# Peptides against a protein of PDB entry 6J07, part 49

Target 1, 107 residues: chain A of PDB entry 6J07
Amino acid sequence: GQRGWFCGSVSQDLRQFWVAEGGTISDPRAADFLFSCDASHPDTLRIYQSLDYIEDNATVFHAYYLSAVANAKIKNSVALGHFILPPACLQKEIRRKIGSFIWEQDQ

## One batch from the design tools (peptide; made by RFdiffusion4, then SolubleMPNN)

Design b2_p17_4_s4 (from b2_p17_4, 5 letters changed)
Fold by OpenDDE base, seed 1:
Formats: sequence, C-alpha cells, structure tokens
Structure b2_p17_4_s4 (fold): chain B 107 residues (1-107), chain A 17 residues (1-17)
Amino acid sequence: as target 1 above (107 residues)
Amino acid sequence: YRSLGSEYRKLYLELLK
C-alpha cells in the first residue's frame, strides 16, 4: 500500500486522486510519501525539522507530481525524482545548478 | 516506500554536487 501525507497546501483534488489510485492518507510519521505544494507552509516546515528528514529518511515531493501522473498517458512516464521539494533555503542554489523546478515550468 | 524516498533524496543531493 501507498501511504501518503499531505501538506495543507495540497488541493483536495490531488488528495482525492491519490486515494482514487489506491493510496491512503496518513500522518507524516507513517507515510511513505510526503506531498506538499509549498516548502514554506508550516506543515512542510515541520517535516523539514523532523528527525526523519534531518536523518535523510524522508523526502518531500511536490504534489504537482500527482497532477502530472493524472494527466499522463503513461503513468510511469512521470519521474518522481523530478518532483523533490527541497527546503526553501536551498531552492535558489538548486535552480542555479539544475534549472527551474518542473512545477514552476507549467505556471 | 520511505526508503525509496530517501534514495531519491540521496541521488538528488548527489546531482547537486
């Protein structure tokens, strides 16, 4: 099973898609996937401050991944790795190295 | 799946080096 946690910044539609695809919604400690649309949202900040995250045992993904999957002809054509959502303090440097984030390109 | 996420993060960080 796929257990996901969702930041308050994630729309209900994306949450519903997750469930419709067989996922369940859980607290961040139990979740396998952590989704957010805002690295600065208090919910997401709490993740970044957690021991699991600090110890590299957790990753936050931008929930736009779910939108991309929903709209993809081939679901596995969307690479989850492209949707890692790093803390806000790192994003500028990351953009310099690898370019704009995928969720920013469609805006 | 949590390990998957951790691995993604590791690879991502390595990419940024």
Scores: peptide ipSAE 0.131, ipTM 0.713, DockQ to the pose 0.199
Fold by OpenDDE base, seed 2:
Parts: sequence; C-alpha cells; structure tokens
Structure b2_p17_4_s4 (fold): chain B 107 residues (1-107), chain A 17 residues (1-17)
Amino acid sequence: as target 1 above (107 residues)
Amino acid sequence: YRSLGSEYRKLYLELLK
C-alpha cells in the first residue's frame, strides 16, 4: 500500500483523490509520501526540521503532483521527481538554477 | 517508497550542483 501524509495546506479534494486511488493517510513518520502545497506552512516546517528529513530519509512533494496525475491520460507520464518541494529558504536559488517549479508554471 | 523519495531527493540535489 501507499501511505501518505498531508500538510494542512493540501485541499480535501487532493486527499480524497489519494484515497480513491488506493492510498491511505498516516502520520509523517509512517508515511511513504509527504505532500504539501506550502513550504512555509507550520506542518511542513516541522517536517523540514525533523530528524528524518535532516538525515535525508524523507522527501516532501508538492501535492500538485496529484492534480497532474489526475489529469494525465497516462499516469506514469507524470514524474514525481519534478514535484520535490524544497524548504522556502532554498527555493529562490533553485529557481535561479533550474527555473520555476512546475506547480508555479501551471498556476 | 520512502527509499524512492530519498533517491529522488538525491538526484534533485545533484542536479542543482
């Protein structure tokens, strides 16, 4: 199964889509996938400050990934790696190097 | 799956170098 944690910044619609696709909701320590729509949300900040994240055992993904999957004709055509959500303090430099994030382009 | 996420993160960070 796929266990997911969701920041409070993620809509109920996306959470419901996750469950409809066979996923379950769990706490961040048990979750395989961590989803957020806001790197500055307190929930997400706690993830970035966690030992699991600091030790590179956790990754936060932007929940827009789920929207992209929902809208894609071929589910596997959406690359999860394009939706890594880094801490806010790094985003400006990342945009300078590789351009705007995919979720920002579609907004 | 958690391992997959970690691998994605590593690749992402490498891309930024």
Scores: peptide ipSAE 0.134, ipTM 0.715, DockQ to the pose 0.196
Fold by OpenDDE base, seed 3:
Structure b2_p17_4_s4 (fold): chain B 107 residues (1-107), chain A 17 residues (1-17)
Amino acid sequence: as target 1 above (107 residues)
Amino acid sequence: YRSLGSEYRKLYLELLK
């Protein structure tokens, strides 16, 4: 299925959109997709510190992806890979290499 | 599947090289 976990930083509207699109909400260990709007939020930090994440078996995505999908004519036109949310300590260096994050460009 | 997230992460790391 399409199981997702949501950091407390994600609005209820985006969570509702996920469910409306056929997704379900689960705990982080059971979830296939992990969404957050804040890499420094305690919920997200716990993900980064988890064994699954340390072993490269988990990825956190910025929940702005859901907003982008909601606004797109074709859902497949929005690439999930552009919305990977790395730990805060890595973001500065990543911006130097690939530019500003997509969720920051519309702000 | 959890493996989907892992694949995305691998692709992301490649982009950073």
Scores: peptide ipSAE 0.122, ipTM 0.704, DockQ to the pose 0.186
Fold by OpenDDE base, seed 5:
Structure b2_p17_4_s4 (fold): chain B 107 residues (1-107), chain A 17 residues (1-17)
Amino acid sequence: as target 1 above (107 residues)
Amino acid sequence: YRSLGSEYRKLYLELLK
């Protein structure tokens, strides 16, 4: 199954889409997918500060991924790797290396 | 999220090199 955790910054619509696609919602420790729309949200900050994340055993994805999947003509055409949401303190440097994030381009 | 998250993070770190 697909177990996901959602930051409070993620809309209820995207959460409902996740469930409609067969996913379940769980706490971060049990989840395989962590979704957020705000790297500075307290919920997301707790993830970044967790032992699992510090030890490179966790990844936060921008929930815009779910919106992209919902609107894609081909469901498998959306690459999850493009939606990794790094901590806010790293984003400026990352943009210099690889360019603006996809969720910023579509806004 | 230990297994799946770790794999994606490793790929991301490689991309940033």
Scores: peptide ipSAE 0.120, ipTM 0.709, DockQ to the pose 0.187

Design b2_p17_5_s3 (from b2_p17_5, 10 letters changed)
Fold by OpenDDE base, seed 2:
Structure b2_p17_5_s3 (fold): chain B 107 residues (1-107), chain A 17 residues (1-17)
Amino acid sequence: as target 1 above (107 residues)
Amino acid sequence: FKEIAKERYEKGIITLA
């Protein structure tokens, strides 16, 4: 099964979609996927500050990934790598290099 | 921390893209 953790910034609709698709919701330590919509949310900040994150055992994804999957004709056509949510201190630098994030483009 | 985060991000997009 697929276990996911959700920041408080993630809507209930996206959480429900995750469960409807067969996912379960767990704490960050047990989760296979960590979802957030706000790198500055306290829940997400705690992830970035954790040893798991520093030791490359945790990756935060923007929850818009789930919306993209829901709207895609082919679910596996959505690249998870495009939805990695970097810490706030890094986002400006990334935007200068590659442009706006995908979750910002479709707003 | 910023440097660590940068390395993590770069590694991630390569691995998961």
Scores: peptide ipSAE 0.610, ipTM 0.930, DockQ to the pose 0.331
Fold by OpenDDE base, seed 1:
Formats: sequence, C-alpha cells, structure tokens
Structure b2_p17_5_s3 (fold): chain B 107 residues (1-107), chain A 17 residues (1-17)
Amino acid sequence: as target 1 above (107 residues)
Amino acid sequence: FKEIAKERYEKGIITLA
C-alpha cells in the first residue's frame, strides 16, 4: 500500500482522493509520500528540518500532484518528479532556471 | 542546507520523471 503524510496546508479533498485511490494516511516517519501545499507551513518546515530529510530519506511533494492525477486523461501520465516541493529558500532560484512550478501555473 | 536541498531537487526531478 501507499502511505502518505499530509501537511495541514493540504485540503481535505486531496486527502480524500488519496484514500479513495487506496492510500493510507500516516505520520511522516512512516509515510512513503509526503504532501504539502506550502513549503513555509510549520508542518512542512519540520520535515525539512528533520534528520530524515537531511539524510535524503524524505522528499516533500506538492499535493497538487494528486489533483493532476485525478484530472489526468491517461493514468500514470503525471510525473511525480515535477511536483517535488523544494524549501522556500530554493524556490526563487529554481524558478529563474526552469520557470514557475506546475502548481503555480494553474492558479 | 540550501545546496543540499538544491542537489536533492535536481536529482529528484530526473529520478522521478
């Protein structure tokens, strides 16, 4: 099964979609996928500050990934890698290099 | 931290693409 953790910044709709698709919700230590909609949210900051994150055992994804999956015409056509949520301190640099994040384009 | 996170991001988008 797929175990996911959700920052408080993630809507209940996206959490419900995760569960409806067969996922379970767990604490960040037990989760295989960490979802957030705000790199500056206290919940997400705790992940970035954790030893697991520093040791590359944790990756935070923007929860908009789930919305993209829900709306995709072709199953598995949405690349999870496009939804890695970097810490706030990196986002300006990344935008200068590759443009706005996917979750920002549909806003 | 920033440099570590940057490298992780760059590798991640390739690995999970």
Scores: peptide ipSAE 0.612, ipTM 0.930, DockQ to the pose 0.322
Fold by OpenDDE base, seed 5:
Structure b2_p17_5_s3 (fold): chain B 107 residues (1-107), chain A 17 residues (1-17)
Amino acid sequence: as target 1 above (107 residues)
Amino acid sequence: FKEIAKERYEKGIITLA
């Protein structure tokens, strides 16, 4: 099974989808996947400040990934790497280089 | 922190994309 942690910024619908697809919900240290919709949310900030994150043992993904998977017309067509959620301090610089993030394009 | 996060982000998009 896949273990996921969810920031408080993630909707209940996306959490329910995760569980419906066979995932379980766990604390950040036990989770294989960390989902957030807000890099500035206190829950997410605690992840970025953690030793696991600093030591490259934790990656935060934008929860919109789950929505993209749910709505995908082609199985396995959604690349997880496109949904890495960088800390807020990096986002402007990244946007200048690659453009708006996927989760921002539909807003 | 910013430099560490930047490096990790760049690594991540290459590895997971």
Scores: peptide ipSAE 0.604, ipTM 0.929, DockQ to the pose 0.325; fails the geometry check
Fold by OpenDDE base, seed 4:
Structure b2_p17_5_s3 (fold): chain B 107 residues (1-107), chain A 17 residues (1-17)
Amino acid sequence: as target 1 above (107 residues)
Amino acid sequence: FKEIAKERYEKGIITLA
């Protein structure tokens, strides 16, 4: 099974979708996937500040990925890499290179 | 920290996209 952690910034609807698709919800240390909708949320900041993140054992994804998956016609057509949520201090630089993040285009 | 995060991000988009 897939274990996920959710920042408090993630809606209950997306959490429910995760569970409906067979996922379970766990603490960050046990989770395979970490989801957030706000890089500046205290929950997410704690992840970025953790040893796991520094040691490349934790990656935060924007929870909008789940919405994209839900709306996709073809399974596995949504690239998870497009939904990596970088820390707030890096986002401006990334936007200068690639433009707005995919989750910002629909909101 | 920013450089670490940058490296992590770049690695991620390559491996997960």
Scores: peptide ipSAE 0.606, ipTM 0.929, DockQ to the pose 0.325

Design b2_p17_5_s4 (from b2_p17_5, 10 letters changed)
Fold by OpenDDE base, seed 3:
Structure b2_p17_5_s4 (fold): chain B 107 residues (1-107), chain A 17 residues (1-17)
Amino acid sequence: as target 1 above (107 residues)
Amino acid sequence: LREVWRKRYEKGVITLA
């Protein structure tokens, strides 16, 4: 499915792109994909604190993925897995061991 | 940490498949 939840930190333009590409917008409990642009936003924090997330049944993705898809020459060349948005408290450690996040590289 | 998140990244990729 293409049900997506969006943190308040995500622009209306990216939400509209999601819908234009065939996606629908739903609450986080029903969503297949969770998008955010700010790991510290209250909306996103509630996701991180949810049972689904704690039990590793939910993943938050940086909404920059949608921008990358929109600008990609080859649509399938953009891997959603590269846009996982971890909690703020883990980001420094993750950058140290894996590298900078893709949305930071394109800034 | 690397292994845990590598696995999560892979999970994200296969979710689209």
Scores: peptide ipSAE 0.140, ipTM 0.706, DockQ to the pose 0.146
Fold by OpenDDE base, seed 1:
Structure b2_p17_5_s4 (fold): chain B 107 residues (1-107), chain A 17 residues (1-17)
Amino acid sequence: as target 1 above (107 residues)
Amino acid sequence: LREVWRKRYEKGVITLA
């Protein structure tokens, strides 16, 4: 199923889109997808500090993914893997290796 | 990129599929 958790940094519009697409909203432990728009938001930081995340059993995605999906001309043309939101301390290193994040390019 | 993060990126792709 599409169980998602949302950081407080995520707009209501994106949450509503998630639900409209058949998703449900749950707590982080029950969620299949974790969405955030701010790696430094307290809600997201709690995820990064969780055992599930530390043990590589959780991944945080930038909620801009949902916006990209909503605006995509072709369904399923947006790759979720491109929207992983890493902790702030790793972002500079990742940008050097992969380039600027997609959500940053569109801002 | 550290191996742990490479795996996470791959996980993201797999999750979509």
Scores: peptide ipSAE 0.149, ipTM 0.711, DockQ to the pose 0.178
Fold by OpenDDE base, seed 5:
Structure b2_p17_5_s4 (fold): chain B 107 residues (1-107), chain A 17 residues (1-17)
Amino acid sequence: as target 1 above (107 residues)
Amino acid sequence: LREVWRKRYEKGVITLA
């Protein structure tokens, strides 16, 4: 399914693109995809503190993924796994191991 | 990457597929 939850940090344009592509918007408990543009936003912090996330049953993705899909020249050329948005406390360590995040490179 | 993040990466790819 394509049920998505959106942090308040995500623009209305990206939300509209999600719906235009056949997605629906839901609360985080029912959502298949969780999107955010800010790991420090209160909405996203509540996700990181949730039982589902702590038990590794939830993943937050950076909403820039939707922008990349919208601008992609080849369908399915954008890998969702490249857009995992980790908690702020882990980002420095992750950057050291795999490099800067895609959304930071294209800001 | 730690194992938990490898799993999240794979989850993202599999979910999209």
Scores: peptide ipSAE 0.147, ipTM 0.707, DockQ to the pose 0.140
Fold by OpenDDE base, seed 2:
Structure b2_p17_5_s4 (fold): chain B 107 residues (1-107), chain A 17 residues (1-17)
Amino acid sequence: as target 1 above (107 residues)
Amino acid sequence: LREVWRKRYEKGVITLA
């Protein structure tokens, strides 16, 4: 199944695309996918502070993934792993090691 | 840090599949 949770930072257009592609929207505890556009948004911060996340049982993805899928010629050509959204306090170090995030490159 | 995030990347791929 494709149950998704969305931070308030994610636009309605992206949420609607998720549903149009067969996804459903649920609370974070029931969701298979957690989407956010802002690691510093209060909704996302609550995820990072949750026991599930601290115990490495949850992952937050940048919702730009959905935009990339919507615009891709081949749906499976977009790798979800490239859209992991880490907490703000880790992003600088991660950028130093693996480069800028995909959602930042075309700004 | 690298090991933790490597696992998260793998988890993301598996979850999508």
Scores: peptide ipSAE 0.144, ipTM 0.705, DockQ to the pose 0.150

Design b2_p17_6_s1 (from b2_p17_6 with H4Y S9N T10S E17K)
Fold by OpenDDE base, seed 5:
Structure b2_p17_6_s1 (fold): chain B 107 residues (1-107), chain A 17 residues (1-17)
Amino acid sequence: as target 1 above (107 residues)
Amino acid sequence: VLPYLGIDNSLVKELLK
């Protein structure tokens, strides 16, 4: 599907881009893709605490993915897998193993 | 068209394994 949910931390511009590219906006339970810019935002925390997420049936992606796609010369060159946004409690360990997240590298 | 618009979350997770 093309249904996306957006944390309040995601800008309206990125939401509009999603819709312009053929996506729709839905509640988290119906959404196929979950976007956030802040793992500590209350909206995102609710996702992490949901049964769907705990049972590994949901994935949160950093909304910077949409910005990367919008700016890419070749849209398919942007790998969604690089934009998985894990809970804050796991991020330090992940950085230790694989390095900084892609949305942090240009900061 | 956005990449992965035609696939659901479950398929995405499988592709990431």
Scores: peptide ipSAE 0.027, ipTM 0.619, DockQ to the pose 0.106
Fold by OpenDDE base, seed 2:
Structure b2_p17_6_s1 (fold): chain B 107 residues (1-107), chain A 17 residues (1-17)
Amino acid sequence: as target 1 above (107 residues)
Amino acid sequence: VLPYLGIDNSLVKELLK
């Protein structure tokens, strides 16, 4: 599907880009893709606490993915897997093993 | 068209394993 849910932390510009590219916006339960810019935002925390997420049936992606796609010469060159947004409690360990997240490297 | 459109969340997880 092409249904996306957006945390309140995601800018309206990125939401509009999603729609312009053919996506639709839905509630988390119906969404095919879940986007957030803040793992600590209440909206995102509710996702992490949901049954779907706890049962490993949901994945949250950092909305910076959409910005990367918008700016890429070749859209398919942007790998969605690089933008998985894990809960805050896991991020430090992940950074230790893999390095800083892509959305953090431009700062 | 965005990459991975048409692929649901569960399928994405499987592809990323």
Scores: peptide ipSAE 0.027, ipTM 0.619, DockQ to the pose 0.121
Fold by OpenDDE base, seed 4:
Structure b2_p17_6_s1 (fold): chain B 107 residues (1-107), chain A 17 residues (1-17)
Amino acid sequence: as target 1 above (107 residues)
Amino acid sequence: VLPYLGIDNSLVKELLK
């Protein structure tokens, strides 16, 4: 699928880029990809608190992934796995293990 | 076309394990 949901924290420009590249925008339940720029945004918190997320049926990605793709000479060179956006309560532990997130380095 | 378009969240999660 190519359906994406976007937190209110994501700019309209990134949403438009998603659509321009062939994606569609849907509600969280129908979405194949969930994008956010803020783990503390109410929209994103609702995802983290949902049963779908708790049961490992959903993953939230930082929307900076789309910006990285837009700026890359080779779109496939950007690894989506580097843009997993975990809940705020887990981020400190993750940073201790793997370092700062990409969006924190470039933004 | 964006990378990973055409695959759903479940498949992405499996690839990232």
Scores: peptide ipSAE 0.027, ipTM 0.618, DockQ to the pose 0.107
Fold by OpenDDE base, seed 1:
Structure b2_p17_6_s1 (fold): chain B 107 residues (1-107), chain A 17 residues (1-17)
Amino acid sequence: as target 1 above (107 residues)
Amino acid sequence: VLPYLGIDNSLVKELLK
């Protein structure tokens, strides 16, 4: 699917890139991909608190993924899995095990 | 065309486990 939901923390430029690349924008329940730039944003928090997420059926990705794709010569070289945006309560543990998030490194 | 558009949220979740 190509349906994406965007947290209010995501810039219009990234949303427009998504659409330009063939994606559509939908509500969270209909979306195939959920993008956010802020795990603490109310929009994203609502996702984390949703049944879909609690039941492990949803994943939030950092929208910086789209920026990385936009700037990559080979789009498939950007691994979506590196851009999983977990709830704030899990981020510290993940950093401990895997290291800093990519979006933090480039900022 | 964006990569990974052929898969959905649930599939991504499973692949990343």
Scores: peptide ipSAE 0.026, ipTM 0.624, DockQ to the pose 0.119

Design b2_p17_6_s2 (from b2_p17_6, 5 letters changed)
Fold by OpenDDE base, seed 1:
Structure b2_p17_6_s2 (fold): chain B 107 residues (1-107), chain A 17 residues (1-17)
Amino acid sequence: as target 1 above (107 residues)
Amino acid sequence: VLPYLGIDNSLVKKLLA
């Protein structure tokens, strides 16, 4: 199964979609996937400060990924890698190198 | 069923490289 943790910034609709698609919801330590819509949210900041994250054993994804999957004709057409949500302090440099994040492009 | 992609923070480092 796919265990997910959700920042408080993630809507209940996206959480429900996760469960409807076979996912379960767990605490960050047990989760396989960490979802957030806000890198500055206290929940997400705690992830970034965790040893698991610092030691590169955890990745935070923007929950917009789930919305993209929900709207996709082919689920596999949505690349999870495009939805990595790094700490705010790194986002500027990443944008400089690869461009705006996918969740920002539709805004 | 959700799509799966094995990924970790090493990708973040690659993006910064």
Scores: peptide ipSAE 0.033, ipTM 0.656, DockQ to the pose 0.060
Fold by OpenDDE base, seed 5:
Structure b2_p17_6_s2 (fold): chain B 107 residues (1-107), chain A 17 residues (1-17)
Amino acid sequence: as target 1 above (107 residues)
Amino acid sequence: VLPYLGIDNSLVKKLLA
């Protein structure tokens, strides 16, 4: 299914888009997708500290993915994998290796 | 309808490799 959890850093518009497209909103333990716009937000930090995340059973995605889908002519052309939001402590090294994140390129 | 793609943390590990 399309069960999603949203950090408080995510706008109401993106949350509403998720629901409008058939998604439901759930707590992080039941969610299939975890969305955030801020790796340093307390809500997101709790995810990173959770057992599910530590055991590689959870992934946080940047909510900009939803904006990209909304603006795409072909929805399936948006690669969810490009929107993985890693903990802040890892982002600098990732940028060094693969470049800036997609959500940073449009700012 | 939102696209559904299976994904796990393997991609995260690849980013750190």
Scores: peptide ipSAE 0.031, ipTM 0.648, DockQ to the pose 0.060
Fold by OpenDDE base, seed 4:
Structure b2_p17_6_s2 (fold): chain B 107 residues (1-107), chain A 17 residues (1-17)
Amino acid sequence: as target 1 above (107 residues)
Amino acid sequence: VLPYLGIDNSLVKKLLA
């Protein structure tokens, strides 16, 4: 199964889409996927501060991924790797190297 | 059904490299 955790910054619509597509919702420690729309949200910050994240055992993804999947004709055509949401303190450096994030471009 | 992909923070490190 696909277990997901959702930051409070993620809309109910995207959560419902996740469930409709066969996913379940769990706490962050049990989740396979962590979704957020705001790297500065307290929920997400707690993830970044967790030992699992510090030890590279967790990755936060921008929930816009789910919107992209919902709007795609072919669901598998959307690459999850393009939606990694790093801590806010690292985002400027990443933008300098690879450009704006995909969720920023498509808004 | 959602696509499944195993990803860890190694990708984040690659972006910063």
Scores: peptide ipSAE 0.031, ipTM 0.652, DockQ to the pose 0.061
Fold by OpenDDE base, seed 3:
Structure b2_p17_6_s2 (fold): chain B 107 residues (1-107), chain A 17 residues (1-17)
Amino acid sequence: as target 1 above (107 residues)
Amino acid sequence: VLPYLGIDNSLVKKLLA
C-alpha cells in the first residue's frame, strides 16, 4: 500500500488526487511517503526534527510531485527522487550543485 | 496508480557530497 502524510501546506486538491490514485492518508509515523510544499512550515519542521528523520529513516517529498504525475502523459516518467524536499538550511548548497528544484522551475 | 521509487535520505547526502 501507499500511505501518505501531508503537511498543512499541501492543498486539498493534491490530497484528493493522492487518494484518487489509490493512496491513503495517515500520520507521519505510519506513512510511507511524506509530502510538503513548504520546508519552513511547522508541520514539516517537526518531521525534520523527528528521530526517524534524523536517523535517515524518513524522506520528505515536495507535493508538486503529485501535480507532475497528474499532468504527465506517462506517469512513470516522473521520478520521485527529483522531488526530495530537504530542510531549508540545505537547499542553498543543493542548488549550487545541481541547480534549481523542479517545483521552482515551474512556478 | 502512483509510480514508486525507493529512496531514502542517503540520496540527500549524495547530493551534498
Scores: peptide ipSAE 0.032, ipTM 0.651, DockQ to the pose 0.059

Design b2_p17_6_s3 (from b2_p17_6, 6 letters changed)
Fold by OpenDDE base, seed 5:
Structure b2_p17_6_s3 (fold): chain B 107 residues (1-107), chain A 17 residues (1-17)
Amino acid sequence: as target 1 above (107 residues)
Amino acid sequence: VLPYLGINNSLVKKLLS
């Protein structure tokens, strides 16, 4: 099974897609996936401040991943690793090294 | 069907390398 947690910044449509694809929704501690659309949202900040995240046992993904999967024309063409959502304080440096995030390119 | 990866923060470290 796929258990997901969703920040309040994530739309209901994306949550519904997750469930339609066989996922369930849970609290962060029980979740296999953590989704957010805003690294500065209080819900997401709580994740970044949690022991699981600090101890390298958690990853937050941008929920745009779900939109990309929903619209994908090629099976398995969407790489989850491209949708990692780091804390806001790290994003500028990451952009310098790797480039703009994929969800920013599609704006 | 969605792919499964689980929780792994190692990818975040790779972004900072």
Scores: peptide ipSAE 0.032, ipTM 0.632, DockQ to the pose 0.094
Fold by OpenDDE base, seed 2:
Structure b2_p17_6_s3 (fold): chain B 107 residues (1-107), chain A 17 residues (1-17)
Amino acid sequence: as target 1 above (107 residues)
Amino acid sequence: VLPYLGINNSLVKKLLS
């Protein structure tokens, strides 16, 4: 099974989609996937400050990935790697190297 | 069914390389 943790910034609709697709919801320590819509949300900040994250054992993804999957015409056409949500202090440098994040382009 | 990747912060390092 796929275990996911969700920041409070993630809508209930996206959480329900995760469960409908066979996922379960767990605490961050047990989760296989960490989802957030806000790198500055206190829930997400706690992840970035955790030992698992600091020691290179965790990754946070933007929950917009789930919306993209829900609307995808072709199965497996949405790449999870495009939805990595880094700490705010690193985002500016990443944008300089690879451009704006995919969840920002639709705004 | 969603794709499985797991969690590993090394992906962030690759973006910064």
Scores: peptide ipSAE 0.037, ipTM 0.635, DockQ to the pose 0.095
Fold by OpenDDE base, seed 1:
Structure b2_p17_6_s3 (fold): chain B 107 residues (1-107), chain A 17 residues (1-17)
Amino acid sequence: as target 1 above (107 residues)
Amino acid sequence: VLPYLGINNSLVKKLLS
């Protein structure tokens, strides 16, 4: 199975989906995947400040990925790479180069 | 369906390339 950490900004529904699909929930140090819906949430900020993240050993993903997976029968293939959630200070530059984030497009 | 790939924030760096 996969271990996931969830920022407080992530709904219980998405957490429950993760578990229903065979995932477990852990603290960020033990997690294989880190999910958040808010790069400015204190929980997520602590991830960005962690040694694991600073040392290039962690990635935060927008939890909207899980919503997309849950609706995969309707949507085409879901690419996790489209759901990378970088620190706020980098988002503007990323939008400039890649375009708006997928979770923003669907809003 | 769950994520199945290994991760690190080098993915972020790729987005900035």
Scores: peptide ipSAE 0.041, ipTM 0.640, DockQ to the pose 0.096
Fold by OpenDDE base, seed 4:
Structure b2_p17_6_s3 (fold): chain B 107 residues (1-107), chain A 17 residues (1-17)
Amino acid sequence: as target 1 above (107 residues)
Amino acid sequence: VLPYLGINNSLVKKLLS
């Protein structure tokens, strides 16, 4: 299955796209994928503070990935790995190592 | 069908390496 959890920062349009592509909406503990557009949103912060996340059993992805997939000309051409959304406290160091995040480049 | 990647925080750790 393809179960996704969505932070309140994610638009209804992106949620609907997920469902239209065969995904289901789930609570974070049952979800296979966690999506957010804001690392500082309370919903996302609760994920980062959870034992599952701390114990290396969870990853949050920026929901802009879904927008990129929706607009892609080639199926499966969008790499989910480029859309990892780390906690805000880690983002500065990550930017120094790998550069700006994709969703920031399009802003 | 959307592409699938496993959920694992080790991906974040790799970015920090």
Scores: peptide ipSAE 0.038, ipTM 0.636, DockQ to the pose 0.093

